# Peptides against a protein of PDB entry 6B9H: the designs that were tried, part 50

Target 1, 151 residues: chain A of PDB entry 6B9H
Amino acid sequence: AELCESLLTWIQTFNVDAPCQTVEDLTNGVVMAQVLQKIDPAYFDENWLNRIKTEVGDNWRLKISNLKKILKGILDYNHEILGQQINDFTLPDVNLIGEHSDAAELGRMLQLILGCAVNCEQKQEYIQAIMMMEESVQHVVMTAIQELMSK

## One batch from the design tools (peptide; made by RFdiffusion4, then SolubleMPNN)

Design b2_p17_2_s1 (from b2_p17_2, 7 letters changed)
Fold by OpenDDE base, seed 5:
Structure b2_p17_2_s1 (fold): chain B 151 residues (1-151), chain A 17 residues (1-17)
Amino acid sequence: as target 1 above (151 residues)
Amino acid sequence: SHMSQQTQQFFQELLAK
């Protein structure tokens, strides 16, 4: 999916410790959790990150468990810190991500993380970084932000 | 390009909020 591929490129700019080169690399949630910690380390602190299981391999049940924790963290962050600025009526299906590596649903998950970045305390820095990306990626990111904040 | 100008304008407006 176009959304997933563009946001994968965006996720790669965070330079997290976990492998993040393919869609499959993102399905266990470890990369997403590390990105969220970079976005707001006071909220997504080490205690929060330690709840995410590493080295899950191909165990889709463990992947789904991680993804559910991450989704809950994003929704709680939106409510408690961002003031409900993200439209979350259409949530990603984490079962499809964990069991089938569904790129469309993964794109929706990454879109929620994008919403956290462009509304957090360091939103100016993240927006400016997006403005330095390729034109085609910027366009997809723009559309994704519009869907979150203007829908 | 036209698309580049549109996206740049969008992000500039987003920064101004």
Scores: peptide ipSAE 0.679, ipTM 0.937, DockQ to the pose 0.862
Fold by OpenDDE base, seed 2:
Structure b2_p17_2_s1 (fold): chain B 151 residues (1-151), chain A 17 residues (1-17)
Amino acid sequence: as target 1 above (151 residues)
Amino acid sequence: SHMSQQTQQFFQELLAK
């Protein structure tokens, strides 16, 4: 999906420790958890990150478990810290991500993380970084942000 | 380009919030 590919490119700018070159690399949630920690290390602290299993291999059950924790973290962050500035009505299906590597649903997950980045304390830095990306990526990111903030 | 200007304008406005 176009959303997933563009946001994958965006995720890669965080330069996290976990591999993040393919859609499959993101399905275990480890990259997403590390990105969230960079976005707000006070909220997504080491204790939170340690709840995410790092070596799940191809175990889709463990992937789903991680993804559920991450989604909960995002939603809680949105409610507790961001004041619900992002849309959480159309949630990603983490089962499809974990079991089938569904790119469309993964795109929705990354979109929520994008919402965290552009509303967090360091939002200025993240927005400015996006403004330096390729035009095609910026356009997709813009649309994704608009969708989050319109509902 | 027009699209580039549009996206840049969007993010500038987002920064201003």
Scores: peptide ipSAE 0.679, ipTM 0.937, DockQ to the pose 0.859
Fold by OpenDDE base, seed 3:
Structure b2_p17_2_s1 (fold): chain B 151 residues (1-151), chain A 17 residues (1-17)
Amino acid sequence: as target 1 above (151 residues)
Amino acid sequence: SHMSQQTQQFFQELLAK
């Protein structure tokens, strides 16, 4: 999916420790958790990150468990820190991500993380970084942000 | 390009908020 591929490119700019070259690399949630910690390490601290299981392999149940924790973290962050600025009308189906590596649903998950980045304390730096990306990626990111902020 | 200019304008406006 175009959304997923563009946001994968965006995720790669965070230079996290976990492999993040493919859609499959993101399905266990480890990369996403590490990205969230970079976005707000005070909220997504080591205690939070330690709840995310590493070395999941192909265990889709463990993937889903991680993804549920991450989604909850994002939603809680949106409520507690961001002031509920992210539209959660259509949440990603983490079951499809974990069990089937569904790129469309993964794109929705990454879109929520994008919402965290462009609304966090360091949003200026993240927005400026996006402005330096490939034109096609910027366009997808713009559309994704517009969708998140629409009422 | 036109798309690039529109996109850049969007992010500039986003930065201004």
Scores: peptide ipSAE 0.679, ipTM 0.937, DockQ to the pose 0.869
Fold by OpenDDE base, seed 4:
Structure b2_p17_2_s1 (fold): chain B 151 residues (1-151), chain A 17 residues (1-17)
Amino acid sequence: as target 1 above (151 residues)
Amino acid sequence: SHMSQQTQQFFQELLAK
């Protein structure tokens, strides 16, 4: 999916420790958790990160468990820290991500993380970094932000 | 390009908020 591919490119700019080259690399949630910690390490602290199981392999149940925790973290962050500046009525189906590596639903999850980045304390830096990315990626990111921020 | 101009304008406006 276009959304997923563009946001995968964006996620790669975080240079997290976990492998993040493919859609499959993201399905266990470890990359996403590490990205969220970079976005706001005070909220997504070590205690939070330690709740995410690492090295889950192909265990889709563990993937889904991680993804549910991450989604909850994102939603709680939106409510508690970001002041509900993003729309969360269209949630990604983490079951499809964990069990089937569904790129479209993964894109929706990454979109929520994008929402965290462009509204966090370091939002200026993240926005400026996006402005340096490839034109086609910027366009997808723009559309994704518009969808999240629409009233 | 048109797309580049459009996106740059969007992000500039986003930064201004």
Scores: peptide ipSAE 0.679, ipTM 0.938, DockQ to the pose 0.863

Design b2_p17_2_s2 (from b2_p17_2, 5 letters changed)
Fold by OpenDDE base, seed 4:
Structure b2_p17_2_s2 (fold): chain B 151 residues (1-151), chain A 17 residues (1-17)
Amino acid sequence: as target 1 above (151 residues)
Amino acid sequence: SALSKETREFFEQLLAQ
């Protein structure tokens, strides 16, 4: 999906330790967890990150478990820190991500992470970094942000 | 381009918030 492809490119700019070259690389949630820690290390601290199982392999049950924790973290962050600045009316189906590597649902998960980045303490720097990306990617990111922050 | 202008204006406004 276009959303997933563009946001994968965006995720790669974080230069996390975990492999993040393919959609499959993101399905275990480890990359996403590391990205969230970069976005707000005070909230997504080491204790939080340690709840995410690493070296999951192809175990879709463990993937789903990680993804559920990450989704909960994002939603809690939105409520507790961001003050509900993003909409969560359409949540990603983490079962489809974990079991089937569903790119569309993964894109929706990455969209939520994008929402965290553009509303966090260093949102200005993340926005400026996005403005340096390819125009087509910027357009997709723009649309994704608009959906999250719409009234 | 039109796309470039649209996106730039959006993010500039977002930065101004």
Scores: peptide ipSAE 0.684, ipTM 0.942, DockQ to the pose 0.874
Fold by OpenDDE base, seed 5:
Structure b2_p17_2_s2 (fold): chain B 151 residues (1-151), chain A 17 residues (1-17)
Amino acid sequence: as target 1 above (151 residues)
Amino acid sequence: SALSKETREFFEQLLAQ
C-alpha cells in the first residue's frame, strides 16, 4: 500500500536500534515502540518500552500482544497529552497486522504514530524533517495528516 | 511544481498553528 510504504520511509528517519527495512520488520511492534519513545520519552518511558516483548520471531500471537499494547499507548497519549487532536474512530486491525502482515492496516497504525509526532512537544522539528523528504512522500504524508485532523 | 508548492504551503500552515 502507498500509505504503508511512504510511512515506512518516514519511520526509517528515526534511526531506531531495531531492524526497520521491510513491512515484516514492523509487524512485531518493536520498531514502533522505539519510535514512540523517541517522540516522547517522558510518556513512553523505559518502563513502558520494557513491556514490549523482543525476539518474538514468527509468533503472531506475541506480535498481536505487542501491537495491542502499542495501540493502547497511542490512544492514551492522544487523550492524556495531545488533547484528542487525532481521529481515532477508525482504528487499525492489529490482528491482521500480526497474523498476516496486512500493509493497509499497518499503514493506519503508522498514521497514528505520525499523528503523535506532528502534535507532540517537538512537533516543529518533526514537521521540518518531513519537509525535507521526497516530494511524492511528502504528499502522502500530507494526506495522512489531513485525514487524522479532520472529522 | 504544483505538487511541491501545495505540500510546502500545507506544512508551512501546520507550523504556524
Scores: peptide ipSAE 0.684, ipTM 0.942, DockQ to the pose 0.873
Fold by OpenDDE base, seed 3:
Structure b2_p17_2_s2 (fold): chain B 151 residues (1-151), chain A 17 residues (1-17)
Amino acid sequence: as target 1 above (151 residues)
Amino acid sequence: SALSKETREFFEQLLAQ
């Protein structure tokens, strides 16, 4: 999926510790959790990050558990910090991500994280970083933001 | 290009908010 591939490229710019080269690398939620901590370390603090299980392997149940926690964190962050600026009527199916590595659903998950980045306190820095990416990636990101902000 | 211009203007407007 174009959305997932473009946002994977975007995620790689965060230079997190966890492997983040493939769609499969993102399915356990560890990369996403580390990215969220970089976006807002005061909210997604070490205590929050420690709730995300590492060394998940191929255990789809553990993947889904992590993804549910991350999704909840994103939604709570949107309501408590961002002021409900993200359209959450179409949520990603974390079961499909965890069980089947569904790229389309993963793309929607990453889209929510994108929403956090472009609305957080350091949004200017993240937007400027996006403007330095490949044109094709920027276009996909633009479309994703437009969709996310539409009511 | 048209795509480059459209995308640049979008993010410039986003930064202005």
Scores: peptide ipSAE 0.684, ipTM 0.942, DockQ to the pose 0.921
Fold by OpenDDE base, seed 1:
Structure b2_p17_2_s2 (fold): chain B 151 residues (1-151), chain A 17 residues (1-17)
Amino acid sequence: as target 1 above (151 residues)
Amino acid sequence: SALSKETREFFEQLLAQ
């Protein structure tokens, strides 16, 4: 999926510790959790991050467990910190991500994280970083943001 | 290009919000 591939490229700019080269690398939620911590370490603090299991392997049940926690964190962050600026009416199916590595649903998950980045306290820095990416990636990111912020 | 202009203007507007 174009959305997933472009947002994977965006996620890679965070230079997190966990492997983040492929769609499969993102399915356990560890990369996403580390990215969220970078976005807002006061909210997604070490205690929050420690709830995400790192040694998941191919256990899709553990992947789903992590992804559910991450999705809840994103939604809570949107409501508690961002003032509900993200349109979350279309939620990713974390079961499809964890069990089947569904790229389309993963793209939706990464889209929610994108919403956090472009609305957080350091949104200026994240937006400016996006503006330095490949033009084609910027276009996909733009469309993704527009979808999230549309009412 | 048209694509470059579109994306640049979008993010510039986003920064202004």
Scores: peptide ipSAE 0.686, ipTM 0.942, DockQ to the pose 0.873; fails the geometry check

Design b2_p17_2_s3 (from b2_p17_2, 6 letters changed)
Fold by OpenDDE base, seed 5:
Structure b2_p17_2_s3 (fold): chain B 151 residues (1-151), chain A 17 residues (1-17)
Amino acid sequence: as target 1 above (151 residues)
Amino acid sequence: SMKSKETQEFFKELLSK
């Protein structure tokens, strides 16, 4: 999916410790959790990150468990910190991500993380970084932000 | 390009909020 591929490219700019080269690399949630910690380390602190299981391999049940925790964290962050600026009526299906590596649903998950970045305390820095990416990626990111904040 | 200018203006507006 175009959304997933563009947001994967965006996720790679965070330079997290976990492998993040492919869609499959993102399905266990570890990369996403590390990205969220970079976005707001006071909220997504070490205690929060430690709840995410590492080294899950191909265990789709453990992947789904991690993804559910991450989704809950994003929704709580949106409510408690961002003031409900993200439209979350259409949530990603974390079962499809964990069990089938569904790129469309993964794209929706990454879109929610994008919403956190462009509304957090350091939103100006993240927006400026996006403006330095390739034109085609910027356009997809723009559309994704519009869907989150204007829908 | 027209598409590039439109995108840049979007992010500039977003920065101003």
Scores: peptide ipSAE 0.666, ipTM 0.936, DockQ to the pose 0.889
Fold by OpenDDE base, seed 2:
Structure b2_p17_2_s3 (fold): chain B 151 residues (1-151), chain A 17 residues (1-17)
Amino acid sequence: as target 1 above (151 residues)
Amino acid sequence: SMKSKETQEFFKELLSK
């Protein structure tokens, strides 16, 4: 999916420790958890990150478990810190991500993380970084942000 | 391009909030 590919490119700018070159690399949630910690290390602290299993291999059950924790973290962050500035009406199906590497649903997950980045304390830095990316990526990111903030 | 300018203006506006 176009959304997933563009947001994967965006995710890669965080330069996290976990592999993040392919859609499959993101399905265990480890990259997403590390990105969230960079976005707000006070909220997504080491204790939170330690709840995410790092060596899950191809175990889709463990992937789903991680993804559920991450989604909960995002939603809680939205409510507790961001003041519900992002739309959580249409949630990603983490089962499809974990079991089938569904790119469309993964795109939705990354979109929520994008919402965290552009509303967090360091939002100015993240927005400025986005403005330096390829125009095609910027356009998809813009559309994704608009969707989050329109509902 | 016009598309690029529109996108840049969007983010500039977002920064102003």
Scores: peptide ipSAE 0.668, ipTM 0.936, DockQ to the pose 0.875
Fold by OpenDDE base, seed 3:
Structure b2_p17_2_s3 (fold): chain B 151 residues (1-151), chain A 17 residues (1-17)
Amino acid sequence: as target 1 above (151 residues)
Amino acid sequence: SMKSKETQEFFKELLSK
């Protein structure tokens, strides 16, 4: 999916420790958790990150468990810190991500993380970084942000 | 390109908020 591929490229700019080269690399949630910690390490602290299981392998149940925790973290962050600025009308199906590596649903998950980045305390830096990316990626990111903020 | 300029303008406006 175009959304997923563009946001994967965006995710790669965070230079996290976990492998993040493919869609499959993101399905266990470890990369996403590490990205969220970079976005707001005070909120997504070590205690939070330690709840995300590493070395999941192909265990789709463990993937889904991680993804549920991450989704909850994002939604809580949106409510508690961001002031509910992210549209949660259509949430990603973490079951499809974990069990089937569904790129479309993964794209929706990454879109929520994008919402965190462009609304966090360091949003200026993240927006400026996006402005330096390939135009095709910027366009997808723009559309994704517009969708998140639409009422 | 026009598309690139429009996209850049979007993010500039986003930065101003």
Scores: peptide ipSAE 0.666, ipTM 0.936, DockQ to the pose 0.872
Fold by OpenDDE base, seed 4:
Structure b2_p17_2_s3 (fold): chain B 151 residues (1-151), chain A 17 residues (1-17)
Amino acid sequence: as target 1 above (151 residues)
Amino acid sequence: SMKSKETQEFFKELLSK
């Protein structure tokens, strides 16, 4: 999916410790959790990160468990910190991500993380970094932000 | 390109908030 592919490229700019080269690499949630910690380490602190199981392999149940925790974290962050700057009525199906590596639903999850980045304390830096990316990626990111921020 | 200009303007506006 175009959304997933572009946001995967964006996620790769975070240079997290976990492998993040493919869609499959993201399905266990570890990369996403590490990215969220970079976005706001005070909120997504070590205690939060430690709740995410690492080295889950192909265990789709563990993947889904991680993804549910991450989604909850994102939604709680939106409510508690971001002041509901993003729309969360269209949630990604974490079951499809964990069990089937569904790229479209993964794109939706990454879109929520994008929402965190462009509304966090370092939003200016993240926006400026996006502006330096390839034109096609920037356009997809723009559309994704517009969808989240629309009233 | 026109697409690039549109996108850049969007992010400039976003930065202004």
Scores: peptide ipSAE 0.668, ipTM 0.936, DockQ to the pose 0.911

Design b2_p17_2_s4 (from b2_p17_2, 6 letters changed)
Fold by OpenDDE base, seed 5:
Structure b2_p17_2_s4 (fold): chain B 151 residues (1-151), chain A 17 residues (1-17)
Amino acid sequence: as target 1 above (151 residues)
Amino acid sequence: SSESLETRQFFEELLAQ
């Protein structure tokens, strides 16, 4: 999916420790958790990150467990810190991500993380970084932000 | 291009908020 591929490119700019080259690399949630910690380390602290299991392999049940924790963290962050600035009426199906590597649903999860980045304390830096990406990627990111903040 | 200008203007406005 176009959304997933563009946001995968965006996720790669964070240079996290976990492998993040393919859609499959993101399905266990480890990359997403590390990205969230970079976005707001005071909220997504080391204790929070340690709840995400590493070395999951192909165990889709463990993937889904991690993804549920991450989704809850994002929604709580939106409510407690961001002040409900993003649209959470259409949530990603983490079962499809964990069991089937569904790119469309993964794109929706990454879109929620994008919402955290462009509304956090360091939002100016993340927006400026997006403006340095390829124009075609910027356009997809723009549309994704518009869906979060205006729909 | 028109698309590039639209995108740039969007992010500039977002930065101004």
Scores: peptide ipSAE 0.683, ipTM 0.941, DockQ to the pose 0.964
Fold by OpenDDE base, seed 3:
Order: structure tokens, then C-alpha cells, then sequence
Structure b2_p17_2_s4 (fold): chain B 151 residues (1-151), chain A 17 residues (1-17)
């Protein structure tokens, strides 16, 4: 999916430790968790990150477990820190991500993380970084932000 | 291009908030 592909490119700019080259690399949630820690290390602290299992392999049950924790973290962050600026009426299906590597649903998850980045304390830095990306990626990101924060 | 200008304006406005 175009959304997932563009946001994967965006995720790669964070230079996390975990492999993040393919859609499959993101399905265990480890990259997403590390990205969230970079976005707000005070909230997504080491204790939070340590709850995400790193040695998952192809175990879809473990992937789903990680993804559920990450989704909960995002929603809690939105409620507690961001002031509920994210439209959460259409949440990603983490079962499809973990079990089937569904790119469309993964794109929705990454979209939520994008919402965290463009609303966090360091939102200016993340927005400026997005403005340095290829125009095609910027366009997809713009659309994703508009959809995410529409009321 | 038209799309490039639109996108730039969007993020500039987002930064202004």
C-alpha cells in the first residue's frame, strides 16, 4: 500500500537499532516501539520498551502481543499527553498485521505513530524533517495527517 | 509543481500552529 510504503520511508529516518527495511521488519512491533521511544522518551521509557519482546521470529502470536501493547501505548499517549487529537474511530487490526503482514493495516498503525510525532513536544523538528523528504512521500504524509486529525 | 506548492503550504501552516 502507498501509505505503508511512504511511512516506512519516514520510519527509516529515525535510525533505530532494529532492522526496518521491509514491511515484514515492522510486523513484530520492535521498530515501532523504538520509534515511539525516540518521539517521547519520558513517556515511552525504558521500562515501557522492555515490555516489547525482541526475539519474536515468525511467531504471529508474539507479534500480535507486541502490537497490542504498542497500540495501547499510542492511544494512552494520545489521551494523556496529546489531548485526544488523533481520530481513533478506525483503529488498525493488529491481528492482520501480526498474522498476515497486512500492509494496509500496518500503514494505519504507522499513521498513528505519525500523529504522535507531529503533535509531540518536538513536533517542529519532526515536521521539518518531513519537509526534507521527497515530495511524493510528503504528499502521502500530508494526506495521512489530514485524515488522522479530521473531526 | 502545484502539488509541491500545496504540500509545502500545508506543512508551513502546520508549523505555525
Amino acid sequence: as target 1 above (151 residues)
Amino acid sequence: SSESLETRQFFEELLAQ
Scores: peptide ipSAE 0.685, ipTM 0.941, DockQ to the pose 0.931
Fold by OpenDDE base, seed 4:
Structure b2_p17_2_s4 (fold): chain B 151 residues (1-151), chain A 17 residues (1-17)
Amino acid sequence: as target 1 above (151 residues)
Amino acid sequence: SSESLETRQFFEELLAQ
């Protein structure tokens, strides 16, 4: 999916420790968790990150467990820290991500993370970094942000 | 391009918030 492809490119700019070259690399949630910690290390602190199991392998049940925790973290962050500046009316299906590596649903998860980045304390830096990416990626990111902030 | 201008303007406005 175009959304997933563009946001994967965006995620790669974070240079997290976990491998993040493919859609499959993101399905266990470890990359997402590390990205969220970079976005707001005070909220997504080490205690939070330690709840995400690493070395999940191909265990889709563990993937889903991680993804559910991450999704909850994002939603709680949006409510508690961001003041509900993004929409969560259409949540990603973490079951499809974990079990089937569904790129469309993964894109929606990454979109929520994008929402965190463009509303966090360092939002200016993240926005400026996005503006340095390829225009085609910027356009997709723009559309994704618009969808999140439509309300 | 028109798309490039639109995108640039969007993020500039976003930065202004």
Scores: peptide ipSAE 0.685, ipTM 0.941, DockQ to the pose 0.939
Fold by OpenDDE base, seed 2:
Structure b2_p17_2_s4 (fold): chain B 151 residues (1-151), chain A 17 residues (1-17)
Amino acid sequence: as target 1 above (151 residues)
Amino acid sequence: SSESLETRQFFEELLAQ
């Protein structure tokens, strides 16, 4: 999916420790959790991150468990910190991500993380970083942000 | 291009918020 591929490129700019080269690399949630910690380490602190299992392998049940925790964290962050600046009307299906590596649903998950980045305390830095990416990627990111803010 | 300009303006406006 176009959204997923563009946001994967965006995710790679965070230079997290976990592998993040493919869609499959993101399905266990570890990369996403590490990205969220970079976005707001006070909220997504070590205690939060330690709840995400890192040695998941191909166990789709464990992937889904991680993804559910991450989604909850994103939604709680939006409510508690961001004051509902992003919309959660269309939630990603974490079951499809964990069990089937569904790129479309993964894209929606990454879109929520994008919403966190462009509304967090360091939003200026993240927006400026996006502005340095390829124009085609910027366009997809823009559309994704618009969708979050317009609903 | 028009798309590039639109995108740049979008993020500049976003920064202004």
Scores: peptide ipSAE 0.685, ipTM 0.941, DockQ to the pose 0.922

Design b2_p17_3_s1 (from b2_p17_3, 6 letters changed)
Fold by OpenDDE base, seed 2:
Structure b2_p17_3_s1 (fold): chain B 151 residues (1-151), chain A 17 residues (1-17)
Amino acid sequence: as target 1 above (151 residues)
Amino acid sequence: SETEELIQQLEEKLQQL
């Protein structure tokens, strides 16, 4: 999906330790967790990150477990820290991500992380980083942000 | 809001490309 591919490119700008070159690389949630820690290390601290299993291989059950924890973390962050600046949104199906590497659902997951970035304390830095990206990626990212802010 | 202003800046940037 176009959303997933563009947001994958955006995710790569965080330069996390985990491999993040393909859609499959994101399905275990490790990259997402590391990105969230960069966004807000006080909230997504080491204790939180340590709850994410890092060596899951192709075990889709463990992937889903990680993704559920990450989704919960995002939702809790929106409520507790961001003051629900991101309203009720269609939640990604983490089962489809973990079991089938569903790009559309993964795109929705990454969109939620994008919402965290553009509403966090360092939102200015992340917006500036987006403004430096390739035009086609900027367009998709902007559309994704607008969708989040309109709901 | 601050976020809305930042989004506006991004939109203006995109229009200039």
Scores: peptide ipSAE 0.038, ipTM 0.667, DockQ to the pose 0.900
Fold by OpenDDE base, seed 3:
Structure b2_p17_3_s1 (fold): chain B 151 residues (1-151), chain A 17 residues (1-17)
Amino acid sequence: as target 1 above (151 residues)
Amino acid sequence: SETEELIQQLEEKLQQL
């Protein structure tokens, strides 16, 4: 999916420790959790990150468990910190991500993380970083942001 | 809002490419 591929490229700019080269690399949630910690380390602190299991391998049940925790974290962050700026009418299906590596649903998940970045305290920094990306990626990311903010 | 202004900056950047 175009959304997923573009947001994967965006995720790679965070230079997290976990492997993040492929869609499959993102399905266990570890990269997502590390990215969220970079976005707001005071909220997504070490205690929060430690709840995300590492070394899950191909265990789709463990992947789903991690993804559920991450989704909850994003929704709580949106409510408690961001002031409910993100449109969450249609949430990603984390079961499809964990069990089937569904790229479309993964794209939705990454879009929520994008929403955190462009609404956080350092939103200007993240927008400026997006402005330095390849044009086709910028277009997809911009459209994704607009969709998140639409009412 | 600040976010809307940032989106506008991104849109203007894309138009100049």
Scores: peptide ipSAE 0.047, ipTM 0.675, DockQ to the pose 0.867
Fold by OpenDDE base, seed 5:
Structure b2_p17_3_s1 (fold): chain B 151 residues (1-151), chain A 17 residues (1-17)
Amino acid sequence: as target 1 above (151 residues)
Amino acid sequence: SETEELIQQLEEKLQQL
């Protein structure tokens, strides 16, 4: 999916420790958790990150468990810190991400992380970083932001 | 809001490319 591929490129700008070159690399949630910690390390602290299982391999049940924890963290962050600035829309199906590497649902998950970045304390830095990306990626990311804020 | 202002800046940048 176009959304997933563009947001994968955006995720790569965070330079996290975990491998993040392919869609499959994102399905265990480890990259997502490390990105969220960079976005707000006071909220997504080391204790929170330690709840995410590493080295899950191809175990889709463990992937889904991680993804559920991450989704809960994002929703709690939006409510407790961001003040529900993200508009209501269909939540990603983490079962399809963990078991089938569904790119469309993964795109929705990454879009929620994008929402955290563009509404957090360091929102200006993340917007500026997006403005430095390749034009075609900028277009998709901008559309995703508009959907989050004005849907 | 601050976020809306930043989005506007990004939109203007994209229109100039």
Scores: peptide ipSAE 0.043, ipTM 0.672, DockQ to the pose 0.880
Fold by OpenDDE base, seed 1:
Structure b2_p17_3_s1 (fold): chain B 151 residues (1-151), chain A 17 residues (1-17)
Amino acid sequence: as target 1 above (151 residues)
Amino acid sequence: SETEELIQQLEEKLQQL
């Protein structure tokens, strides 16, 4: 999916420790968790990150468990910290991500993380970083942001 | 809002390309 591929490129700009080259690399949630910690380390602190299992291999049940924790963290962050700045949005199906590496659903998950970045305390820096990306990626990311913020 | 302004900045840059 175009959304997933562009947001994968965006995720790669965070330079996290976990492998993040392919869609499959994102399905265990470890990259997502590390990105969220960079976005807001006070909220997504070490205690939160330690709840995410890092050595899951191809175990899709463990992937889904991680993804559910991450999704909950994102939703709680929006409620507790961002003050529901992001409107009600269709939630990704983490079962399809974990079991089938569904790119469309993964794109929706990454879009929620994008929402955290463009509404967090350091939103200016993240927007500036997006503005320095390749044009085709910028277009997709911009569209994704507009969709998140639309009434 | 601040986020809306940032989105506008991105839109303006894309229009210049």
Scores: peptide ipSAE 0.052, ipTM 0.677, DockQ to the pose 0.875

